# Ledger of designs, part 4: peptides against a protein of PDB entry 5OK6

Target 1, 215 residues: chain A of PDB entry 5OK6
Amino acid sequence: ELPGLDSQWRQIENGESGRERPLRAGESWFLVEKHWYKQWEAYVQGGDQDSSTFPGCINNATLFQDEINWRLKEGLVEGEDYVLLPAAAWHYLVSWYGLEHGQPPIERKVIELPNIQKVEVYPVELLLVRHNDLGKSHTVQFSHTDSIGLVLRTARERFLVEPQEDTRLWAKNSEGSLDRLYDTHITVLDAALETGQLIIMETRKKDGTWPSAQL

## One batch from the design tools (peptide; aimed at target 1 H131 N132 S177 P211)

Design b1_p9_2_s1 (made by RFdiffusion4, then SolubleMPNN; from b1_p9_2, 5 letters changed)
Fold by OpenDDE base, seed 3:
Structure b1_p9_2_s1 (fold): chain B 215 residues (1-215), chain A 9 residues (1-9)
Amino acid sequence: as target 1 above (215 residues)
Amino acid sequence: PIYPSAFGK
């Protein structure tokens, strides 16, 4: 059952778990389609629970590019296309109004970037391939804060690389050439890796030489 | 510079 309109407003906007509370790394936040949220604001600010401004169930349909994998559209902007709510606020709204049938919540994590906390709406999707089979790609998601070392370990796991095999990574740059990812301690962000970018895992030959040394 | 296609040679 719906709380009073003033209570809803305080809970979502001004509460300890409200929209404007500080971001904390590792916490979950949720996207709400902007037009729905504005409709809700109008409803609770109107002071009449019987108003025609009732927002109905949350519907994020316009934020998705597909209803199969539930991928977000590219280029969505906070404050224009969606608002971000902390988990508690999101769950309150879902409890009060419901979520469109079959539609998953859009949950994202707060990450710690240099000098700022940010909700990572778009994790980086990398195309992982082996140097000797460029046509067989694995798409894997990473945080901008993940290390290149994690990308390498993930690639090794996906391609079932044996522990004794030595591997390293190359990234295809905007010019179409390959940049070696030497430092595995830097982040995906530091390496400026982007969604859709090709990452080649090179495996050292049995003779101790690298395939790339012959190129 | 090396290119991805070089690995396929």
Scores: peptide ipSAE 0.543, ipTM 0.943, DockQ to the pose 0.622
OpenDDE base, seeds 1, 2, 4, 5: peptide ipSAE 0.361, 0.542, 0.533, 0.543; ipTM 0.903, 0.942, 0.940, 0.943

Design b1_p9_2_s2 (made by RFdiffusion4, then SolubleMPNN; from b1_p9_2, 4 letters changed)
Fold by OpenDDE base, seed 2:
Structure b1_p9_2_s2 (fold): chain B 215 residues (1-215), chain A 9 residues (1-9)
Amino acid sequence: as target 1 above (215 residues)
Amino acid sequence: PVYPTAFGK
């Protein structure tokens, strides 16, 4: 049974625990399609639980570009296409109204940028390959705040590189050439890496030379 | 500059 309309409003819109509460790095937030949310607002502000303004189950269908991988459409804007709710508020709404059958929740993490916390709606998807097999890629998602070191470790893990093997990364740039990622302590954001970008893991030869030195 | 095509397959 649904809580009272005023109680619903307080739980979801409360400034301390609801939609407007401060962002904290590492926390999960969820996207709710804007039209559904506006309908919910109208419903709870109307004061009649039996009104025709009942929003029905949460349906984020218009936010997805496909129903196979459930990828978000590009260019979605907070406040126009969706609202962000903290995990507790999201789970309340789901428990009260349900989520469209078969549709996954859209969970995103708060990240710490230099001067701001932000819900990272669009993490970076990189194409990881080995220097000697450019045709076999692993698509891996990273935060803009992840280090190049993490990208390298992830590549090593995906390609089952032995601990004693020495590796380094190259990024394919807009000119089609490769830029070596020397500093592993900078972030994906600092390195200006973008979704769909090719990242090449180079493995040092047994003779101590690098494959790229012969190019 | 290093080019992707210069690496192995």
Scores: peptide ipSAE 0.127, ipTM 0.842, DockQ to the pose 0.767
OpenDDE base, seeds 1, 3, 4, 5: peptide ipSAE 0.118, 0.089, 0.095, 0.105; ipTM 0.824, 0.830, 0.812, 0.840

Design b1_p9_2_s3 (made by RFdiffusion4, then SolubleMPNN; from b1_p9_2, 3 letters changed)
Fold by OpenDDE base, seed 3:
Structure b1_p9_2_s3 (fold): chain B 215 residues (1-215), chain A 9 residues (1-9)
Amino acid sequence: as target 1 above (215 residues)
Amino acid sequence: PIYPDAFNK
């Protein structure tokens, strides 16, 4: 079912629909382990379909830190550890070569940053807690482009806060103290929130006072 | 500055 080697190269690498095409916000891109991709390049550029350079099925195992949650290893670098492909190119490669049994695709979204589009390989995982029960956390993923307002709404939903209850957020900073997230219109990126960071949702008391006001 | 543990009071 494999197409000709030149056809494979053109479909995956062409500047209009392949790896080199411009990023557009909201699109899905996929990670491919770098060594596999380089092996594929060598295979299709070699011109011999019967070559010993056949790459075999796509195997991203080295990109994962575990096979339970399928989390990516930290600190992976584009061009060194993986290559990014648009959805169409990824699906072609999977169709031609297959994906390692039981291994999920590594799908990521293009996000719009202030000056550039970027594939968001590492969304931010925040630890959401209530001020009165710091031991009960909900881990929730957010885009760097999500607003603090969305984080607050998400926290309210997870903790089943009623509409009439007023809430606000605090973030634990690198010094271990709390910074209030006053502006709910800034993004997770603007607030410099990071994976594993503790976010405390404070609920206003019935008497109209805030618990933190007494601290 | 306030710290998370302060809410435990």
Scores: peptide ipSAE 0.482, ipTM 0.930, DockQ to the pose 0.591
OpenDDE base, seeds 1, 2, 4, 5: peptide ipSAE 0.263, 0.274, 0.288, 0.244; ipTM 0.875, 0.877, 0.886, 0.871

Design b1_p9_2_s4 (made by RFdiffusion4, then SolubleMPNN; from b1_p9_2, 4 letters changed)
Fold by OpenDDE base, seed 2:
Structure b1_p9_2_s4 (fold): chain B 215 residues (1-215), chain A 9 residues (1-9)
Amino acid sequence: as target 1 above (215 residues)
Amino acid sequence: PIYPTAFNK
């Protein structure tokens, strides 16, 4: 059963626990398609639960570029295309109105940047490959705040590299050449890595030489 | 500069 309209409004829009609550790093927030949210606002502000303004189930279809991988469209803008809600508010709305059948929630994390917190709507998707098999890629998502060290560890895990094997990373730059990622303590953001960028994991040879040293 | 395809050599 739906709560009273005023109760819905207070719970979702209040500044303490609702849409306007402060962002905190690591918390999950959810995207809601803007039109649906505005319809909900009109519904609960109207004061008539039997009105024609009932929003129906949440439908974020217009935010997705496909219904196979459920990837977001590029260039979506907060306040224009979608509204961000904290997890509690999202779950309340889903419990009250439902979510379109088969459609996954759009969950995103709050990240800490140097001067601000933000919901990271677009994490970085990197193409991880081994130096000796460029044709077998693994696409993995990373936060802009993740370290290059995490990228390296993730690559090692994905390719089942043994602990005793030495590895290092190269990034394909805009000129098509490779830049060595020397510093593993900098972030994906600091390294200016972008979605779709090729990251090559080089494994040291048993003879102690690096494959790239011969190039 | 090193290019990705160089690793195939």
Scores: peptide ipSAE 0.501, ipTM 0.935, DockQ to the pose 0.598
OpenDDE base, seeds 1, 3, 4, 5: peptide ipSAE 0.210, 0.491, 0.339, 0.268; ipTM 0.845, 0.931, 0.891, 0.870

Design b1_p9_3 (made by RFdiffusion4)
Pose (drawn by RFdiffusion4):
Structure b1_p9_3 (pose): chain A 215 residues (1-215), chain P 9 residues (1-9)
Amino acid sequence: as target 1 above (215 residues)
Amino acid sequence: ASWASEINL
């Protein structure tokens, strides 16, 4: 059952429960298509529960590239294309109005940057492959603030690399050559990695030689 | 290498 209009307003807009909730690293926020949010706002501010301004189910279809991979469209601007809600507010809104059938929520996380916290709407999507098959990829979203060491550990896990196997990473650049990702302590941002980039994990041979020594 | 052809050397 729907809460009253003022109750909905307080839950979604205010304090710890709503949009005014402070940004804390690691917390989840969700994207809501702006038109739908404005329609909900007009409804809850209008004083009439029976109004035709009732927004209906949340539908973020215009925010997705397609329904094959459900990727968020690039180039979206907060306040123009979408509004961010904390996880609780999103949960409440979905429980009240529903979410379009078959459509996934758009969940993003708060990250820490040198002097600010922000929701990372566009993390870096990396294609992780082993050197022997450059077409067999695990597509994984990493934060700009994740370390290269995390990228390596993730690649190892995704490919079920055994503990005794030694592995290291390369990145294929826009010129089609390889840049060695030497330092596992630096971040994806420091390494200037971009979405869609191919990350190659090579495995050391049993004799101690590396496949890349042949390049 | 079996995959060298896919890389600009």

Design b1_p9_3_s1 (made by RFdiffusion4, then SolubleMPNN; from b1_p9_3, 3 letters changed)
Fold by OpenDDE base, seed 3:
Structure b1_p9_3_s1 (fold): chain B 215 residues (1-215), chain A 9 residues (1-9)
Amino acid sequence: as target 1 above (215 residues)
Amino acid sequence: ASWSHLINL
């Protein structure tokens, strides 16, 4: 059974625990398609539970580029294409109205950037490769707040690099050249790494030389 | 892409 319309509004839109609550790093938030959310607002503000403005099940289909890997469309804008809800509010709406059959929730994390907290809607997908086999890539998702050190460790793990092997990273830039990622303590954001960018892991030779030093 | 074409030293 649906709660009263005023109760629904208070649970979802209250400034303390609803949509307008402060962002906190590490919390989960969820995307709701904007037109559905506006239909829900109109329904609960109308004061008539029997209104033809009933929103039906949550349907985020227009936010996805495909129904295979459920990747979001590029260039979605908060307030235009979707609304962000904290986990509690999302779970209330799903319990009341349901989610479209077979459609996954769009869960995202709050991240801490230097001057602001934000929901990271688009984590960075990097193409990890080895210097000696550029044709074998691993696509791995990272936060903008993840360190280059984490990217390096992840690359080592994916390519089964032994602990005694020395490795370093290069990023392919927009000009098609390689920039070495010297500082492993900076973030993915600080390094200006972007989705689809090629990251090359170079492994040091047994003779102590680097493959790149011979080019 | 060749490794040799990506490194402009």
Scores: peptide ipSAE 0.073, ipTM 0.785, DockQ to the pose 0.459
OpenDDE base, seeds 1, 2, 4, 5: peptide ipSAE 0.055, 0.071, 0.060, 0.037; ipTM 0.771, 0.793, 0.773, 0.729

Design b1_p9_3_s2 (made by RFdiffusion4, then SolubleMPNN)
Fold by OpenDDE base, seed 3:
Structure b1_p9_3_s2 (fold): chain B 215 residues (1-215), chain A 9 residues (1-9)
Amino acid sequence: as target 1 above (215 residues)
Amino acid sequence: ASWASEINL
């Protein structure tokens, strides 16, 4: 059953778990399509529950580029294409209005960046490959706050690298050259790694030499 | 505005 319109407004906008509450690292937030949210605002501000402004179920269809993998469209902008709600507010709206049948929620995490917390809407999808087989990639998602060390460990795991084998990473840049990822303690963001970027794992030879030293 | 706010994450 729907709460009173004023109660809905207070719960979503002004509550302790409302839209404007401070971001906290590790928390889940959810995307809501902007036009639906504006329709909801108009409905609850109108003061008439029987109004023709009833928003219906939440429908995020316009935010997705596909209905198979439920990937977001590129270049979506907060405040223009969607609004962000904390988990409690999202769950209230879903409970009151429902979510379009078959659509998954668009859940994202708050990350800690230098000097700011932000909801990470677009985690970085890297194409991991081995230096000797560039045609076989594994696509893996990482946070911008993940270390290069985590990327390396993940690559080693995906390619079933033995513990005794020594490995290192290269990133293919926009110019087509390879940049060595020397510092494994910096983040994906610090390394300026982007979605779709090729990351090459090089494995040290048994003779102690690196394959790249012969190129 | 921090440079980080301009990044579409």
Scores: peptide ipSAE 0.037, ipTM 0.573, DockQ to the pose 0.020
OpenDDE base, seeds 1, 2, 4, 5: peptide ipSAE 0.020, 0.030, 0.018, 0.022; ipTM 0.613, 0.536, 0.608, 0.608

Design b1_p9_3_s3 (made by RFdiffusion4, then SolubleMPNN; from b1_p9_3, 4 letters changed)
Fold by OpenDDE base, seed 1:
Structure b1_p9_3_s3 (fold): chain B 215 residues (1-215), chain A 9 residues (1-9)
Amino acid sequence: as target 1 above (215 residues)
Amino acid sequence: ASWSHLIKL
């Protein structure tokens, strides 16, 4: 059963867990397609629960580029294409209206950037490869706030690198050359890594030499 | 592209 229209509006827009609540790092927020949300606003503001303005189930189909991997379209803009809701508000709307059958929720995390919190709608997708097999890539998502050390650990895990093997990272730059990622404590953001960027994991040889030192 | 082609020393 749907709550009263005024109760819905207060819970989603003006509540402690509403759309206007402060962002907190690590919290989950959800995307709602803008047209659906505007239809919901019109419905609850109209004052008639039996109105023809009833929004129906939440349908985010237009936000997805595919229904296989459920990836977002590139270049979506908050307030134009979607609205962000905190987890509690999202769960209320799903409970009241439902979500379109088969569609996953579009969950995103709040990240802490220098002097600002932001919902990270687009995490960075890196193409991880080994120096000796550039044809075998693993696409992995990282937060802009993740360390280069985490990228390296993730690459080691994906390629089943033994704990005793020494490894380091290189990033392919816009000029098509490789920049060595020396500092593993900086973030993906600080390293200016971008979606689709090739990251090469170099493994040290048993003789103690690096493959790149022979190039 | 080979590994050697990507590293411009």
Scores: peptide ipSAE 0.099, ipTM 0.805, DockQ to the pose 0.480
OpenDDE base, seeds 2, 3, 4, 5: peptide ipSAE 0.076, 0.085, 0.098, 0.096; ipTM 0.797, 0.804, 0.801, 0.801

Design b1_p9_3_s4 (made by RFdiffusion4, then SolubleMPNN; from b1_p9_3 with S5H)
Fold by OpenDDE base, seed 5:
Structure b1_p9_3_s4 (fold): chain B 215 residues (1-215), chain A 9 residues (1-9)
Amino acid sequence: as target 1 above (215 residues)
Amino acid sequence: ASWAHEINL
C-alpha cells in the first residue's frame, strides 16, 4: 500500500532512519538515480497524489555502464548523479514504487576510514594473476578497508592454491615496475591500490626458492 | 623472458 505523501516524506527524509541518518560502518546503503529521486520529492511535496509528477518505478539505468555486468559509470557524484538511502528507506521506496524490471539494486557498504565514515560507492577492482600465467586474470572487488592479507587469501582461493604452498603478492605500479606487498596487515587504501591494477601472486617453488629471486 | 622481466617491461 502506498502511504500518504506526508508519511512518505517523513519516512525517507529524516535524520533517524532516512536519508539524513548518520552513517554506520558495515551498514548497507543504496543508490537512487537523482532525477527519479527529485521527481519523487516533487510528487510528495506537491500534496496531490493524482499529480502528473508521479515518479513511476525506480530506474537507475543512467547510473550503469551496461546491463550485463551492472557496473556503475565512473565518476558519478553524490548529490549530482545519485542520492544515498539507508536500507530501510530504500526498501520503502521499492515497495511503494517498484524497481525497473531486471535492474539490480545498487547496494554499497559504509566503511570506516581514519577520520570519516563513507559509503563506498566504488570498491577497488584488482586484476589477480599468477606469476606463471599472466594471461589468466581474475577481477575481484575489494574494499579500500580490506587488508592485503585478504587480497592474498582471495587470490589463493581463486587459483586453488594448496594450504601448504607459500605465496606472496606483487603490485604493478604506475611506472610499470613491481612493488612487493610485504605487509599483509595494511589495507588496500594504505597500499594505494587502484582499480584495474595488476596484482601478481607468486608461488614459492618446491625447492624453497622464489621465482623472482633469479632476477 | 622471466615473468618478472615481462611484467616490468
Scores: peptide ipSAE 0.027, ipTM 0.641, DockQ to the pose 0.607
OpenDDE base, seeds 1, 2, 3, 4: peptide ipSAE 0.021, 0.019, 0.019, 0.020; ipTM 0.636, 0.623, 0.639, 0.627

Design b1_p9_4 (made by RFdiffusion4)
Pose (drawn by RFdiffusion4):
Structure b1_p9_4 (pose): chain A 215 residues (1-215), chain P 9 residues (1-9)
Amino acid sequence: as target 1 above (215 residues)
Amino acid sequence: SPPLTSSFF
């Protein structure tokens, strides 16, 4: 059952429960298509529960590239294309109005940058492959703030690399050559990795030689 | 470096 209009307003907009909730690293926020949010706002501020301004179910279809991979469209601007809600507010709105059938939520996380916290709406999507098959990829979203060491550990896990196997990473650049990702302590941002980039994990041979020594 | 065009072993 729907809460009253003022109750909905307080839950979604105010304090710890709503949009005013402070940004804390690691917390989840969700994207809501702006038109739908504005319609909800007009409804809750209108004083009439029976109004035709009732927004209906949340539908973020215009924010997705397609329904095959459900990727968020690039180039979206907060306040123009979408509004961010903390996880609780999103949960409440979905429980009240529903979410379009078959459509996934768009969940993003708060990250720490040198002097600010922000929701990372566009993390870096990396295609992780082993050197022996450059077409067999695990597509994984990493934060700009994740380390290259995390990228390597993730690639190892995704490919079920055994503990005794030694592995290291390369990145294929826009010129089609390889840049060695030497330092596992630096971040994805420091390494200037971009979405869609192919990350190649090579495995050391049993004799100690590396496949890349052949290049 | 030259462009990588295929897998290597």

Design b1_p9_4_s1 (made by RFdiffusion4, then SolubleMPNN; from b1_p9_4, 5 letters changed)
Fold by OpenDDE base, seed 2:
Structure b1_p9_4_s1 (fold): chain B 215 residues (1-215), chain A 9 residues (1-9)
Amino acid sequence: as target 1 above (215 residues)
Amino acid sequence: MPPLTGNWE
């Protein structure tokens, strides 16, 4: 059953779990398509639950580029295309109005950057490959705040590298050359890694030499 | 509506 309109407004806008509450690193937030949200605002502010302003179920269809992989469109802007809600507020709205059939929630994480917390709407999607098989990639998402060490560990796991095998990373740059990722403690952001970028895992040979030293 | 979450585009 739908709560009273004033109760809905208070829970979503002004509650402890409201839209305007401070961000906390590691929390989940959800995208809601702006037009739907504005229709909901008009409905609850109108004071008539029987009004023609009823928003219906949440429909984020316009935020997706496709209904197969449910990838977001590029260049979506907060406050123009969508609003962000904390998990509790999102779950309230879904329980009250429902979500469009078959449509997944758009969940994102709060990340800690040096000067700000933000919801990471667009994590970095990297193409992980081995130096000896560039045609076989693993696409993996990383936070901008993830370390290069995590990228390396993830690559080792995906390629089933044994613990005793020594590995290192290279990034293919925009000029088509390879940049060595020496420091594994810096972040994906610090390394300026971008979505769609090729990351090459090199494995040390049994003779103790590196494949790249022969090129 | 201004951004509230630091997602400045």
Scores: peptide ipSAE 0.018, ipTM 0.493, DockQ to the pose 0.016
OpenDDE base, seeds 1, 3, 4, 5: peptide ipSAE 0.014, 0.010, 0.011, 0.015; ipTM 0.475, 0.477, 0.591, 0.483; seeds 1, 3 fail the geometry check

Design b1_p9_4_s2 (made by RFdiffusion4, then SolubleMPNN; from b1_p9_4, 4 letters changed)
Fold by OpenDDE base, seed 5:
Structure b1_p9_4_s2 (fold): chain B 215 residues (1-215), chain A 9 residues (1-9)
Amino acid sequence: as target 1 above (215 residues)
Amino acid sequence: GPPLTGNWF
């Protein structure tokens, strides 16, 4: 059952549990397409439940690049293309209006950056490959706050590397050469890794030598 | 750095 229009407004727009609440690291927030959200605002502010301004089900279609992988379009801007809602507010709207059939929710996490909390709308998509088979890539999403160590562990898992095998990472730089990722404790952000960047996992030989040392 | 070859060894 739809609550009263004023109650809807209070639950979604308030500063404690709604759109304006403070960000907290690790929390889930959801994207809502801006035109739908503005229509909802107009509907609930209009005070007439039978108004022609009824927003219908949430439809985020315009935010997606495709309906196969459900990737977001590049360059979307908060407050222009979408609004961000905390999980509770999102779930209320979905409960009241529904979500377009077949569309996944656009869930994102709050991350802690130096002195700033941010909803990470665009995680970094890295192309993980092995040094001996560059033609077989795994595209994996990472937070900017994830460590290089996590990238390495993830690569090891995807390529089924045995625990006793030693591995290290290289990143293809903008000049087309490879930079070694020595420090596994820095973040993806600190390493300036970007979406679409090739990350090469090198596996140590049984003789204890590295493949790259023989090139 | 090492070359971007399909095989390093």
Scores: peptide ipSAE 0.045, ipTM 0.780, DockQ to the pose 0.519
OpenDDE base, seeds 1, 2, 3, 4: peptide ipSAE 0.039, 0.039, 0.041, 0.037; ipTM 0.764, 0.760, 0.767, 0.748

Design b1_p9_4_s3 (made by RFdiffusion4, then SolubleMPNN; from b1_p9_4, 4 letters changed)
Fold by OpenDDE base, seed 5:
Structure b1_p9_4_s3 (fold): chain B 215 residues (1-215), chain A 9 residues (1-9)
Amino acid sequence: as target 1 above (215 residues)
Amino acid sequence: GPPLTSNWY
């Protein structure tokens, strides 16, 4: 059932449970295309349920690069292209208006950075490869707050590395050389890893030597 | 120095 217009406004636009609520690390927030959201605002603020300003179903089409992988367009800006809603508010809107058929929700997590919490709209997509097969990459998303250790574990899992095999990571830098990721406790952010960056997993040889030692 | 990506095998 669609609640009254004032009730809708209070559910979505408030500082306790709605759009203005504080961010909390680990919580899910959802992107809503700005034009739709502004149309909804106009509708509920207008006070006429029969108004021609009825927003229809949520349609985030303009936020996506494609309808295959449902990747977001690059460079989207909060407050310009989209608004962020906490899970409860998002679910209310979806229940009231529906979501465009076939579109996935754009769910993102709140992350804790040193001095700020933010919704991580753009996690880092890394290209994971093995040192001996650079042509076969696995694209994996990581939070900026994920450790290099997690990247390594993920690479090991994707490449089916046995537990007894030793591995380490290298990042291809902008100069085309490789920087070894020595400290596995630092974050993706601390290591300044970027989307599209090649991360090479090196596997130690049975003789105890590293392939890269010959370079 | 760090190896070049092209040197990996």
Scores: peptide ipSAE 0.027, ipTM 0.664, DockQ to the pose 0.478
OpenDDE base, seeds 1, 2, 3, 4: peptide ipSAE 0.026, 0.025, 0.024, 0.022; ipTM 0.676, 0.692, 0.658, 0.663

Design b1_p9_4_s4 (made by RFdiffusion4, then SolubleMPNN; from b1_p9_4 with S1M S7N)
Fold by OpenDDE base, seed 1:
Structure b1_p9_4_s4 (fold): chain B 215 residues (1-215), chain A 9 residues (1-9)
Amino acid sequence: as target 1 above (215 residues)
Amino acid sequence: MPPLTSNFF
C-alpha cells in the first residue's frame, strides 16, 4: 500500500504542492506532531521500506490538551511541536500510515492578515453573554479576520434575538471595564479581542432606551 | 465615552 520512499518524499516535501508550497487564503492545512514527522523523514530518507524507523500511524495525542473537545494545548510552536502540511499532503500521509483511532485531524485555515498569509492555528474563542444574564455564556470561535459584525450576528443567533430587536456589543477589557464595540466593520484582530474575553450583547429596550444609558 | 464596568448590567 505504501508508495516508494522517494515518491513519498517528493509528494510531501516538494515546493509546488507539498509542505513548501505557498499559503493561499481560505485553504486548509493540517498539524502533524513534530516527532512523528521527523520519524517519517528518517524513514523515507533511509531508503529501506522494512526499516525499524517505520513511523507507524500518525499520532497527535501530545498536541491536545483534552480528548473531549480536542482542543490544542496552548503555546505550541511550529517547527518545534508540529509541522504544517497542506490538505493534499495530509491526506496522502493519512492514507499511507493511518491516523490514531479516535483522533480527529487538526485542520486549520489560511487567513490573510495585512501583508502576510498565515495558518491560523489558534482562532479567538470569545465568551458571549447577554447584558441581563451574565452567568449564561456561549463560547464561540472566531477568526482574527472575522468582523465585529459577524460576532454580533453570531451572538444574536445564539441568544435567539428577534430580527426587530436592536443589539450592540461591549468588550470587557484588561482593566475590567467595558469598551463599546461601535465599529462593526473592523476585525477581531483590529479590535484586539483575545481568547477568553467576555463580550456582552446589549439589547435595546422596547421603550427605545439602552440599558447602559440609564446608568 | 467613559468606560463602563460589568456592574452596569
Scores: peptide ipSAE 0.032, ipTM 0.704, DockQ to the pose 0.344
OpenDDE base, seeds 2, 3, 4, 5: peptide ipSAE 0.031, 0.027, 0.030, 0.029; ipTM 0.711, 0.686, 0.714, 0.695; seed 2 fails the geometry check

Design b1_p9_5 (made by RFdiffusion4)
Pose (drawn by RFdiffusion4):
Structure b1_p9_5 (pose): chain A 215 residues (1-215), chain P 9 residues (1-9)
Amino acid sequence: as target 1 above (215 residues)
Amino acid sequence: PQSWKDAVS
């Protein structure tokens, strides 16, 4: 059952429960298509529960590239294309109005940057492959603030690399050559990695030689 | 593999 209009407003807009909730690293926020949010706002501010301004189910279809991979469209601007809600507010809105059938929520995390916290709407999507098959990829989203060491550990897990196998990473650049990702302590941002980039994990041979020594 | 050598500049 729907809460009253003022109750909905308080839950979604205010304090710890709503849009005014402070940004804390690691917390989840969700994207809501702006038109739908504005329609909900007009409804809850209008004083009429029976109004035709009732927004209906949340539908974020215009925010997705397609329904094959459900990727968020690039180039979206907060306040123009979408509004961010904390996880609780999103949960409440979905429980009240529903979410379009078959459509995934768009969940993003808060990250810490040198002097600010922000929701990372566009993390870096990396294609992780082993050197022997450059077409067999695990597509994984990493934060700009994740370390290269995390990228390596993730690639190892995704490919079920055994503990005794030694592995290291390369990145294929826009010129089609390889840059060695030497330092595991630096971040994806420091390494200037971009979405869609191919990250190659090579495995050391049993004799101690590396496949890349042949390049 | 040769395929890897051919795939890079």

